Peptides against a protein of PDB entry 1IK9. Designs and how they scored, part 30

Target 1, 211 residues: chain A of PDB entry 1IK9
Amino acid sequence: MERKISRIHLVSEPSITHFLQVSWEKTLESGFVITLTDGHSAWTGTVSESEISQEADDMAMEKGKYVGELRKALLSGAGPADVYTFNFSKESCYFFFEKNLKDVSFRLGSFNLEKVENPAEVIRELICYCLDTIAENQAKNEHLQKENERLLRDWNDVQGRFEKCVSAKEALETDLYKRFILVLNEKKTKIRSLHNKLLNAAQEREKDIKQ
Target 2, 207 residues: chain A of PDB entry 1IK9 as posed
Amino acid sequence: MERKISRIHLVSEPSITHFLQVSWEKTLESGFVITLTDGHSAWTGTVSESEISQEADDMAMEKGKYVGELRKALLSADVYTFNFSKESAYFFFEKNLKDVSFRLGSFNLEKVENPAEVIRELIAYALDTIAENQAKNEHLQKENERLLRDWNDVQGRFEKAVSAKEALETDLYKRFILVLNEKKTKIRSLHNKLLNAAQEREKDIKQ
Target 3, 195 residues: chain B of PDB entry 1IK9 as posed
Amino acid sequence: MERKISRIHLVSEPSITHFLQVSWEKTLESGFVITLTDGHSAWTGTVSESEISQEADDMAMEKGKYVGELRKALLSVYTFNFSKESAYFFFEKNLKDVSFRLGSFNLEKVENPAEVIRELIAYALDTIAENQAKNEHLQKENERLLRDWNDVQGRFEKAVSAKEALETDLYKRFILVLNEKKTKIRSLHNKLLNA

## One batch from the design tools (peptide; aimed at target 1 I181 L184 N185 I191)

Design b2_p14_6_s2 (made by RFdiffusion4, then SolubleMPNN; from b2_p14_6, 8 letters changed)
Fold by OpenDDE base, seed 4:
Structure b2_p14_6_s2 (fold): chain B 211 residues (1-211), chain C 211 residues (1-211), chain A 14 residues (1-14)
Amino acid sequence: as target 1 above (211 residues)
Amino acid sequence: as target 1 above (211 residues)
Amino acid sequence: SEIEKELEKKVEEA
């Protein structure tokens, strides 16, 4: 079971924050339970998959698109954009919501709710769910923070090894070239020395032939 | 201002989850506001720094230790260990809590609360705070997840660069040594050739002298 | 490395 609680403002009671709870199995399309509370009273209704399908048909909207709008309206609350307007009659227990576009407002859905006999139980359960969600999110946050710190350490360790490898490569290249130049110059000097000895020997032989 | 909400069970109403809210400025030691609710009624009291000090003195407990126990009792709820027992009289609005050790139970503190005239407002505000906390924790969770994914990418990138650097170092060393050996062997061959020419020239000169 | 040793040996013989 999945659940979402959102703050809403009713058109009839704009000064009183209401809470809209939606509970469903796997997908909102399969039906859901809606609960409304003002912190004193509560109202609950069950919306079937067939009712969702009927509302989509009555709107001439594709079911997946309609469910997408339901998800935005009911699970995201009004959002910061006041795109969804919520209406509720406490007398009739009739809940309906509208989508407000710039030039067009239309009813998105309507539900009959029932007044809960023991609203305190619904409110307590709602608060419990909020507290559990906070605890779960905190535990996940602490876990992610520890993982983040681990990954940062691991990154720094590899970065430091990489920098050492770069420096070691440059040092190796420089050292090998220096050694190579030294040995090569020594051999070049020896070659020049031997060449001069050959020239001298040839000159001496030419002198010996000339008596 | 800091705030914590916890579930508690009252000894008088063990079947009804109560919610204990504690609000304070910077430190619990500086005083706090305590709010109790059952989802229908609410009770609030203010505890001053002087009352905390007096309760610590009456307990013959060091203030920092006492505040530490208050923090465990009031901010952590009962915890999973039932170490703290909460008592409340709705008639007297007297709240007290005990610490249960294996062989000793003692009163840790007591407060006079006042029944809130509009409990629905307190409950709505409490739910709002829970929803805000959930939203903040979710946003932080999403941020930490993105950072975690970033750090993992960055680690993989540096690791791959490091491995390439290691391989490049080994390849460079091998190439430089191969080139060095080739050039060195060429020079050694030239030296040997020049030496043989010198020996031959000397032998020819010895033949010319014997002739 | 064997290459280093061979190079050192070749440098010494050089």
Scores: peptide ipSAE 0.018, ipTM 0.843, DockQ to the pose 0.248
OpenDDE base, seeds 1, 2, 3, 5: peptide ipSAE 0.018, 0.017, 0.018, 0.018; ipTM 0.843, 0.842, 0.842, 0.843; seeds 1, 3 fail the geometry check

Design b2_p14_6_s3 (made by RFdiffusion4, then SolubleMPNN; from b2_p14_6, 9 letters changed)
Fold by OpenDDE base, seed 3:
Structure b2_p14_6_s3 (fold): chain B 211 residues (1-211), chain C 211 residues (1-211), chain A 14 residues (1-14)
Amino acid sequence: as target 1 above (211 residues)
Amino acid sequence: as target 1 above (211 residues)
Amino acid sequence: SEIEKELEKAVEES
């Protein structure tokens, strides 16, 4: 089961924050349970997949688009520029909400709710869910923080090995060239020495022929 | 202002989850406001720095150690093996809690609370605080997740550069040695050729002298 | 390496 709690303002009681809980199985379009509370009283209703489909058809809206609007209205919470207006009658237990566009407002949906006999239990369970969600999110934050610290260490270790590898490559090239130049110069010296011995032998032979 | 909400079980009502809110400025030892609720009624009391100091003195406990026990009792929530037992009388509005050790339980502290006239407002504000905390923790989680993804990319990039650097170092060494061997072999061939020319010149000179 | 040994031989046969 998935759950979302949002704060909303009712048109009839704009100074009193209300809480809208929506609970569903896997997808909102398969139906949901809606709970409204003011922190003293609570009201609950069930909306079926059939009702959601019927409202989409009555609005001449594609079901996925309609469910997308329901998700924005019922799960977003009251954002500062809420394109959604919430209405509730405590007398009739009728909840309805409108989408406000620039020039036109229209009813997006409506639900018949029932007054909960034990609102304190609903409120306690709602607070428990909030506290559980906080604890889970804190544990995730601590895990992600430790993982960030691990990844940063691992990055620094590889970066330091990379810098050492670059320096070692340059040092290797320089050392190999220096060693090669030494050996090559030794061979060049031997070639020059042998060439001078050949020139001297030729000059001595030319002297011996001249007697 | 700092705040912690915890679920607790009262000895008198063990089947009904209660919520303990503690609010303080910077440090718990400078005093705090305690609020208890069952989701229908609420009770609030203020505990001064002087009262905390007096309780520590009466217990013959160092203040920092006593505040450490208060923090465990009042801010931890009811863990599965709660060494702390909570008691509240709705009649007297007297709240007290005990630390349970293996062989001895002792009163750790007590507070006189006052029944809140508008419990719905306290409950709404408590739920608002929970929802705000959830939103803040979600934003932190999303930020840490994005940072983890960045650090992982950065690690993979450096790791790939490091592996290329290792391979390039080995390839450089191999290529330089191959090139050096070719040039050295050319010089060795020249040395051998010059040595053979010297031997031939010596043999010809020995023939000319015998002639 | 084998290449180092060939280079050493290339130096020693000198």
Scores: peptide ipSAE 0.026, ipTM 0.842, DockQ to the pose 0.220
OpenDDE base, seeds 1, 2, 4, 5: peptide ipSAE 0.019, 0.025, 0.023, 0.020; ipTM 0.842, 0.842, 0.843, 0.842; seeds 1, 5 fail the geometry check

Design b2_p14_6_s4 (made by RFdiffusion4, then SolubleMPNN; from b2_p14_6, 8 letters changed)
Fold by OpenDDE base, seed 3:
Structure b2_p14_6_s4 (fold): chain B 211 residues (1-211), chain C 211 residues (1-211), chain A 14 residues (1-14)
Amino acid sequence: as target 1 above (211 residues)
Amino acid sequence: as target 1 above (211 residues)
Amino acid sequence: SEIEKELEKAVEEA
């Protein structure tokens, strides 16, 4: 089961923050349970997949688009713009919400709720869910922090090895060229010495022929 | 102001989860406000720095150690072991808690609370704080996740560069040695050729003298 | 390496 709690302001009681809980199994389009509370009273209702489909059809809206609007209205709370207006009658237990566009407001959906007999239990369970969510998110944050610290160490280690590899490559090239120049110069000296011996031998032979 | 909400079980009502809110300014030892709720009623009390100091003195406990026990009792909720037992009388508004050791239980502290006239406001504010904390922790989680993904990319990039550097170093060494062997063998061939020319010239000179 | 040994031989036989 998935759950989302949001803050809403009712048009009838704009000074009192209400809490809207929506709970569902996998997808919001498969139906959901809606719970409203003011911290003293609570109201609940079940919305079926068939009701969601019927409301989409009545609006001449594609079901996926309609469910997308329900998700924005019911799960996001009052977004930064009052794009959604919430209304509730405590007498009739009728909950309805409107989408406000520039020049047009229209009813997006409505639900009949029932007053909960034991609102304290609903409120306690809601607070428990919030505290559990906080604990889970804290554990995830601590895990991610430790993983980030590990990744930073691993990055520093490989970066340091890379810099050493670059320096070692440059040093290797320089050392190999220096060693090669030494050996090559020795062989060039031997070639020059042998060539001079050949020239001297030729000059001595020319002297011996001339008696 | 810092705040912590925890779940507690009262000895008098073990089937009903209660919520203990503690709020303070910088340090718990400077005093705190305690709030208890069952989701219907709420009770609050203020504990001063002087009361905390007096309770530490009455227990013959060092203040920092006593504050450490208060922090474990009041901010951690019922830890995994029922090390702390909570008691509350709704009639007297007297809250007290005990530390349970293997063979000894002792009162760790006690507070006089007052029944809140508007518990719904306290409960709404408590839920608001939970929802704000969830939103803040979600934003931190998303940030840490993005940073984790960045660090992983950066690690993969430098690891791939390091592997290329290792391979390039080995290839460089191999190529340089092959090139050096070619040039060295050319010089050796020239030395052998010049040495053979010297031997032939010496043999011809010996023939000319015998002639 | 084999190449190092060939280079060493190439230096010694020279």
Scores: peptide ipSAE 0.030, ipTM 0.844, DockQ to the pose 0.287
OpenDDE base, seeds 1, 2, 4, 5: peptide ipSAE 0.028, 0.026, 0.030, 0.028; ipTM 0.845, 0.843, 0.845, 0.844; seeds 4, 5 fail the geometry check

Design b2_p14_7 (made by RFdiffusion4)
Pose (drawn by RFdiffusion4):
Structure b2_p14_7 (pose): chain A 207 residues (1-76, 81-211), chain B 195 residues (1-76, 83-201), chain P 14 residues (1-14)
Amino acid sequence: as target 2 above (207 residues)
Amino acid sequence: as target 3 above (195 residues)
Amino acid sequence: TVEEFEAKIEELEA
């Protein structure tokens, strides 16, 4: 059981703001209850599933395509106008295309015997919604704070692992250098002795 | 300017639900407006900064401690009473085995309740709208952080596994280069022996 | 591999 409460502007009353409450079960296609309120009175009407299918036929529209129009218009490039007569309780709305507009929906609403009960329930539903949302935003705020920390933690664990690797790398190389360079000292020494022995042979050949 | 709308029950009408709307600027301490509505009529009252502190004195409570009690009672066990004839509104606190009057307000019946009710409903719808949007923004950040974390965690796994492959990998190379030096040394020594 | 390691060593000597 779902519902949407939207504010709307009636052409015959651009001064005051009205509220439209649409409620259904699962889908609009199966039917819906519509309630209009000015904060004092309330007018209600019902639209059955069969009435929706018929209206779609009378409008030369694919049924799902028609329900889509109802969703954009009633549940809040698509321009819609709303009219209501307190004298007749007739409620209709049109879709305004280029130079051509057409009747999209019409409802004969009935004035409610207990407007206050309807208005109180509506406000109550809104307050419950505000409440459910806050609890959710709080749950997400905490999850947010947890992740901000879990990242900072691992980020530090990362920097440490990298810094440990650099310290170990340079440490290994330092030892290598020492050993390698000791050998180079021997090579140079041997190499030079050899040269010396070549220059001595060369001197015996020459004298 | 902030406001809180609470659903309450009056002692003289546990059947019907009323709505209490409290509005203020910065802190209740500087005064506030309280409105009571049953969805048909509405009663309002203004409580000045001067009256609040005055009440803090009659009680002998620090203006802070007193405002604190109001926040718990009015912004949501607290009991509420209202007489439609006198427009007098008062509420009490109920502890174990005792109760006491905590405060009262002389409210006045509003001339255009529908206007008040319409504004209240409008506020709720805006609040629902702003809250749903924040739920989205925080939902995405929760996603970004989830992804960012997996990234770094992966970097950490890769980094630690590198540090553990380093000693073994570098030592092999060192053996290679070192074995070259020795060969040279042997060949030199062998030449020297030649002569 | 070996030439790269030798070049590294030369760099560390310098």

Design b2_p14_7_s3 (made by RFdiffusion4, then SolubleMPNN; from b2_p14_7, 5 letters changed)
Fold by OpenDDE base, seed 3:
Structure b2_p14_7_s3 (fold): chain B 211 residues (1-211), chain C 211 residues (1-211), chain A 14 residues (1-14)
Amino acid sequence: as target 1 above (211 residues)
Amino acid sequence: as target 1 above (211 residues)
Amino acid sequence: EKEEFLKKLEELEA
């Protein structure tokens, strides 16, 4: 089961933060349980897949688009843009919300809730879920931090080896060329010496023929 | 201000989870505000630095050690070891907790709390803090995940360059040696040819003299 | 490898 808790403001009670909890199985399209609380009272309702489909049809909206709007409204809270307005009657337990665009407001959805008999239990469970989520997220953060530190060490090690390899390649090339030049120059000197000996031998033979 | 919320179980009400909030400035030693709630009622008290010092003295415990025990008891909740037992009287608003070791139990601390007039506000604020903490931790997790992905890419890039550098170094050594051998063999062949010419010239001169 | 190259170089110098 997936779950999201959001802060919302009710039009009727703008001075107090309410909390909207939505819980669902895998996708919000399959239906969901909605819980509203003010920290004293709680109200819960269930929305079926059929109700979601019916609301999409009534709005002449494609189901996936409608579910996308529900997700933005109910799971994100009113984003900073006040695009969604929430209304709740404690007397009728009727919850409805509107999407507000610049020139048009329309009802996005409405649900009948029931007042919870033991709101303290619902509130405690909500706080427990928040604390569990905090603990899980902290453990994940610690793990990710350790992985980052490991990856950084590994990167530094490979970088250092790479730099050494580059330097070693350049040094090897330079050394090999220097040694090659030395040996080659020795052989060139020997060739020149042998040529001079041949020239001298030819000159001596020409002298011996000329008595 | 630092803050921690923990789940605790009261000896008097083991069937319901209570929440213990502790808030302090920089260090728990400087004093703290303690808030207890069951999701319906809330109780708050303030503990001063002087009270903490007095309790440490009464226990004949070094202050830093005592504060360390307070931190384990009040900020971690009862860890899985049930080392800490929490007691609260709703009638007297007296909160006390014990440290339980195998053969010894002792009172670690006690505080007078006051019943909060508007518990819903305290509960809402507590939930708000949990939601804020979740949001902050999620943002941190997303950031750390992106950094991990970056570091992994950077590591792969350097590793690939390093492997190419190693291979290029080996290839360079092999190529330079092959080229060196070719040039050197050419020079050796020329030297041998010149030596043979010198030997032949000497043999011809010896024939001319005998002739 | 560098040692083997050096050895081969020495054999060629010889």
Scores: peptide ipSAE 0.022, ipTM 0.846, DockQ to the pose 0.158
OpenDDE base, seeds 1, 2, 4, 5: peptide ipSAE 0.020, 0.021, 0.021, 0.023; ipTM 0.846, 0.846, 0.846, 0.845; seeds 1, 2, 4, 5 fail the geometry check

Design b2_p14_7_s4 (made by RFdiffusion4, then SolubleMPNN; from b2_p14_7, 6 letters changed)
Fold by OpenDDE base, seed 2:
Structure b2_p14_7_s4 (fold): chain B 211 residues (1-211), chain C 211 residues (1-211), chain A 14 residues (1-14)
Amino acid sequence: as target 1 above (211 residues)
Amino acid sequence: as target 1 above (211 residues)
Amino acid sequence: EKEEFEKKIEEMIK
């Protein structure tokens, strides 16, 4: 089961932060349990897939789009935009929420909630879930941090090897050229020496013919 | 101000998870505010640096070691080890905790708490803090994940460049040797040709002398 | 080093 807790403000009690818990199986579309609390009292309602489908049909909205709006309203918390307004009557236990656009407000959904007999248990479980989520996220953060440090070390190691490879390539080229020049110079010297010997032999032959 | 919330079990109410909030300025040693709640009632106490120092002295424990034990007891939550036992009397509002070692249990500390008049406000604030912490940790996780993905790309890029550099170094060596061999073979052929010309000239001279 | 290089080159030269 997935769960999201969000802080909301009720139009009836704007000074008191309320918490909206939504719990669902795999997808919000399959239905969900909604719980509202003010830290003293709690109210719960169950919304079925059939109710979601009916509400989408009544709104003449495609179900996926409607569920997308439900997700934004119920799971985002009070995002910075006053896009969603929440209403709850403690007397009727009727919860409804509106989407406020520039010139149009419309009811996005409504739920009948039941007052929880033991709100402290619901509140404790909600706090436990928050603490568990914090611990899990901290462990994930520590893991990701260690992995980042590993990846950075691995990058530095390969970068250092790459720089050494570049330098070694340049050094190899320079060294091979130097060595090659030495060998070529020896062969050039030998060629020059052999040419001089041929010239001398030809000059001696010309002297012997001239007696 | 720093804060930690932990779940604890009271010896008097082992079936009901309690939450222990500790709030402090920079270091726990400087003093702290402790809040206990069961999700319905809340109790608060303030512990000064002087009280911490006095308790350390009364225990004949070095202050840093004592604060280290306080941190483990009050900030770790119920770690998996039953090392710390918590006691609270709702009648006296007296909170105390013990460290349980193999053969020795000792009182680690005690606090007089006051019942909070508006526990719902304290509980709401506690839940708000949990939700804020979750949001912050989620944002950090997303950031670290993106950074990991970046570092992995950067590593792959440098690794690919390194492999290309290694291959290019080997190819350079092979190419230079091939080019050098061609030039050297030309010089060797020229040396052999000049030697043959010298040998022929010497043989002709020997024929001319025998004639 | 030079002599080894020269030898290696000479061995490769026909």
Scores: peptide ipSAE 0.024, ipTM 0.842, DockQ to the pose 0.560
OpenDDE base, seeds 1, 3, 4, 5: peptide ipSAE 0.023, 0.023, 0.023, 0.024; ipTM 0.842, 0.842, 0.843, 0.842

Design b2_p14_8 (made by RFdiffusion4; failed a check: a repeat of another design)
Pose (drawn by RFdiffusion4):
Formats: C-alpha cells, structure tokens, sequence
Structure b2_p14_8 (pose): chain A 207 residues (1-76, 81-211), chain B 195 residues (1-76, 83-201), chain P 14 residues (1-14)
C-alpha cells in the first residue's frame, strides 16, 4: 500500500495551494484513491482497474502508456493543468502540448463528511515519513563515519608497508655494495700486477 | 528558523490525535511560537525571551536547565491538557509515583486555520523532499568510500607481498653480479700464473 | 638485467 502527497495549483484558484493525495496497491493500473484538500475540506474519489482500462481505450492509448501519463501527472516537456469546481466537485486535468491540449483525466469527487480526520491522517503519514527518513540518514551517517575511518586506517597501514619496503631495499643494497666493491679492489690489484709483469717481459725483449 | 511538529494526545480526548508545532530562531531560549491543531481549528501562542527567563526565575532554575525541560516536553513521560473553552494549554511531567505541572500557555484561536494547516503540510512535504535528497547524496558517498577502500586495500595487499619478495629477488641478482667478479678474479689469477 | 647494471654503476661511483 503506497501513496504520494503532492501539492498542486488549480486554475480557478491560483492564490491558494491545494494538496493531492493518491494511494494505491502495487500499481496505479489496478486502481487508486484520490483525495483533494485545501486544509479545511476534502474531496475523495476512486478509480477502478476496469475504469482505467476503459478510459485508455476511449483515449486511443496503450493502457500502460496511459498509466504512465497518470503517474507523471498525479504522482508528480510534460505540462499538466488541473481544474476543480467546489460547486460540482468535478476534478479534471489536461496535458498541454503545442497549441493542442486534451482531457487527460476526469473525476467526480465527493465532499468528505470528516475532513479533519482525513487531514490528520495525511499529516500523520507525512510525519511518519519524515521520521523513517531521519533514521535512515542517521544509519547512513554512521556508516559514512565508519568508512572514513576504515580508509584512514588502511591508508596508514599502506604507507607503512611502503616505507618499510624502501628501508629494507636500501639496507640490502648497502650490504651488496660493500661486498661487490671489495672484490673490485682485488681485481684492480691483480689487473695492475699483470700489467706490471707484461712491462717486465717487454723490457727483457728490448735489452 | 527551525521547527518541530509532534503528534500528541490530550488527556480530555485520548481518542483524537492533535499536532503540536513549535517554531524558533537559534534557540528556544530567545522565544518561540507554539501552535496546536486538530486538523480543523488551530491555536497559537508566542513565548518571548522575556517570559521564558521570567519562568526560569519563578522556578529558581538556570535558564539553561529550564529550557532543557521544555525541549524534552515540547519537541519530543509527558502529559498534555487543553481546554477548547479557555484555550489554556498545560503539560506535566510524570515520574515514578509523582507528577507535576511543568508549564502552560494561554493560546488563542487562529482566525484562518486552513492557512496554518496548509503551511504545516507544505513544510512536511518540503522536509520529505530535502531528506530524500540527502539520503541519495549520503548513499553515493557510502558507495564512493566503499570503492576507495577496496582500492587502497588492494594496494596494501600488493605492497606487503612485494616487501616479502624483495630479499629473495634482490639476493639472486647480487649472486649473479658477484659471480661475475669472481670469475674475473680467477682468470686474472690464472694469467698471473701463466707468467 | 637492469638491477645488475645498477649494482655495477653503484660500484663504479664508489
């Protein structure tokens, strides 16, 4: 059981703001209850599933395509106008295309015997919604703060692992360099002794 | 300017639900407006910064401690009474085995309740709208952080596994380069022996 | 290998 409460502007009353409450089960296609309120009175109407299918036929529209129009218009490039007569309780709305507009929906609403009960329930639903949302935003705020920390933690663990690697790398190289350079000292020494022995042979050939 | 709308029950009408709307600027301490509505009529009252502190004196409570009690009682066990004839509104606090009057307000019946009710409903719808948007923004951040974390965690796994492959990998190379030096040394020594 | 070359160069610089 779902519902949507939207504010709307009636052409015959651009001064005051009205409220439209649409409620259904699962889908709009299966039917819906519509309630209009000005904060004092309330007018209600019902639209059955069969009435929706018929109205879609009378409008030369694919049923799902028609329900889509109802969703954009009633549940809040698509321009819609709303009219209501307190004298007749007739409620209709049109879709305004280029130079051509058409009747999209019409409802004969009935004035409600207990407007206050309807208005109180509506406000109550809104307050419950505001409440459910806050609880959710709080749950997400905490999850947010947990992740901000869990990242900072691992980020530090990362920097440490990298820093430890660099310290170990330079440490290993330092040892290597020492050993390698000791050998080079021997090479240079041997190499030079050899040269010396070559120059001595060369001197015996020459004298 | 902030506001809180609470659903309450009056002692003289546990059947019907009323709505209490409290509005203020910065802190209740500087005064506030309280409105009571049953969805048909509405009663309002203004409580000045002057009256509030005055009440803090009659009770001998620090203006802070007193405002604190109001926040718990009015912004949501607290009991509420209202007489439609007198427009007098008062509420009490109920502890174990005792209760006491905590405060009262002389409210006045509003001339255009529908206007008040319409504004209240409008506020609720805006609040629902802003809250749903924040739920989206925080939902995405929760996603970005989830991804960012997996990234770094992966970097950490790769980094640690590298530090553990370093000693073994570098030592092999060192053996290779070192073995070259030795060969040279042997060759040289052998040449020297030649002569 | 490049690591081998680096170790040679470090020994030349020393």
Amino acid sequence: as target 2 above (207 residues)
Amino acid sequence: as target 3 above (195 residues)
Amino acid sequence: SETEDKLRELTDEA

Design b2_p14_8_s1 (made by RFdiffusion4, then SolubleMPNN; from b2_p14_8, 8 letters changed)
Fold by OpenDDE base, seed 4:
Structure b2_p14_8_s1 (fold): chain B 211 residues (1-211), chain C 211 residues (1-211), chain A 14 residues (1-14)
Amino acid sequence: as target 1 above (211 residues)
Amino acid sequence: as target 1 above (211 residues)
Amino acid sequence: SEEEKRLEKLVEES
């Protein structure tokens, strides 16, 4: 089961934060349980897949698009854009919500809720779920932090090895060239010396022919 | 302000999860506000630094050790070890908690709470805080996840550069040696050729002298 | 390496 709790403001009670809980299996499209609370009273309703399909048809909206709007309205809370307006009558237990666009407001959906006999149990369970979610998220944060620290160590280790490799490459190149130049110069000197000896021998022979 | 909410079980109502909220400024030692709720009613009390000091003195316990026990009792919730037992009378609004060791149970502290006139407001604020904490932790999780992905990319990039550096070092060494050997062999061949010319010139001169 | 040894020998013979 998946679950999302959001804070909403009702048009009838804008000063009192309400909490909208939606629970579903795998996809919101398959139906959901909706719970509304003000921290004192609670109201719950079930919305079936067939009701979602009917609401989409009544709106002349493609089901996937409609479910996408439901997801934004019911799971995101009222984002800072006030695009979704929530209405609830505590007397009739009728819940409806609207999408407000610049020039058009339209009803997105409506639900009949039932007043929960023991709202304290629903509220306690809601708080328990919040605390469990906090604990899970904290454990995930600690794990991700430890992984970040590991990855940073691993990066530093490879970086240090890379820098050593670069330096070792440059040192190798420099050393090889120095050695090469030395040996090459020695061989060039020997060649020059041998050429001079050949020239001298030729000059001596030319002197010996000239008696 | 720092805040911690924990679920606790009261000895008087073990079937009903209660929520213990503790709020403090910087350190629990400086005093705290305690709030208890069952999701229907709420009770609040303030504990001063002087009361904490007095309770430590009455227990003949060092203040830092006592505050350490308070932190474990009040902020951790009942861990799975049931080391701390919570008692509350809704009639007297008297809250006390005990530390249970194998052979010894002792009262750790006690507070007079006051019943909140509007428990729904306290409960709504508590749920709001939980939802805010969830959102903050989710944002931190997403950030840490993105950082992990960044660090992993950075590691792979450096690792790939390191491997290329190693291969380039080996290739450089091999190429330099090949080039060096070629040039050196050419010089050695030239030296040998010049020596042979010198030997031939000497042999011709020795023939000319014998003639 | 065998190449290093060849080069060292080449340097020594040089």
Scores: peptide ipSAE 0.018, ipTM 0.838, DockQ to the pose 0.170
OpenDDE base, seeds 1, 2, 3, 5: peptide ipSAE 0.015, 0.016, 0.017, 0.017; ipTM 0.838, 0.838, 0.838, 0.838; seed 1 fails the geometry check

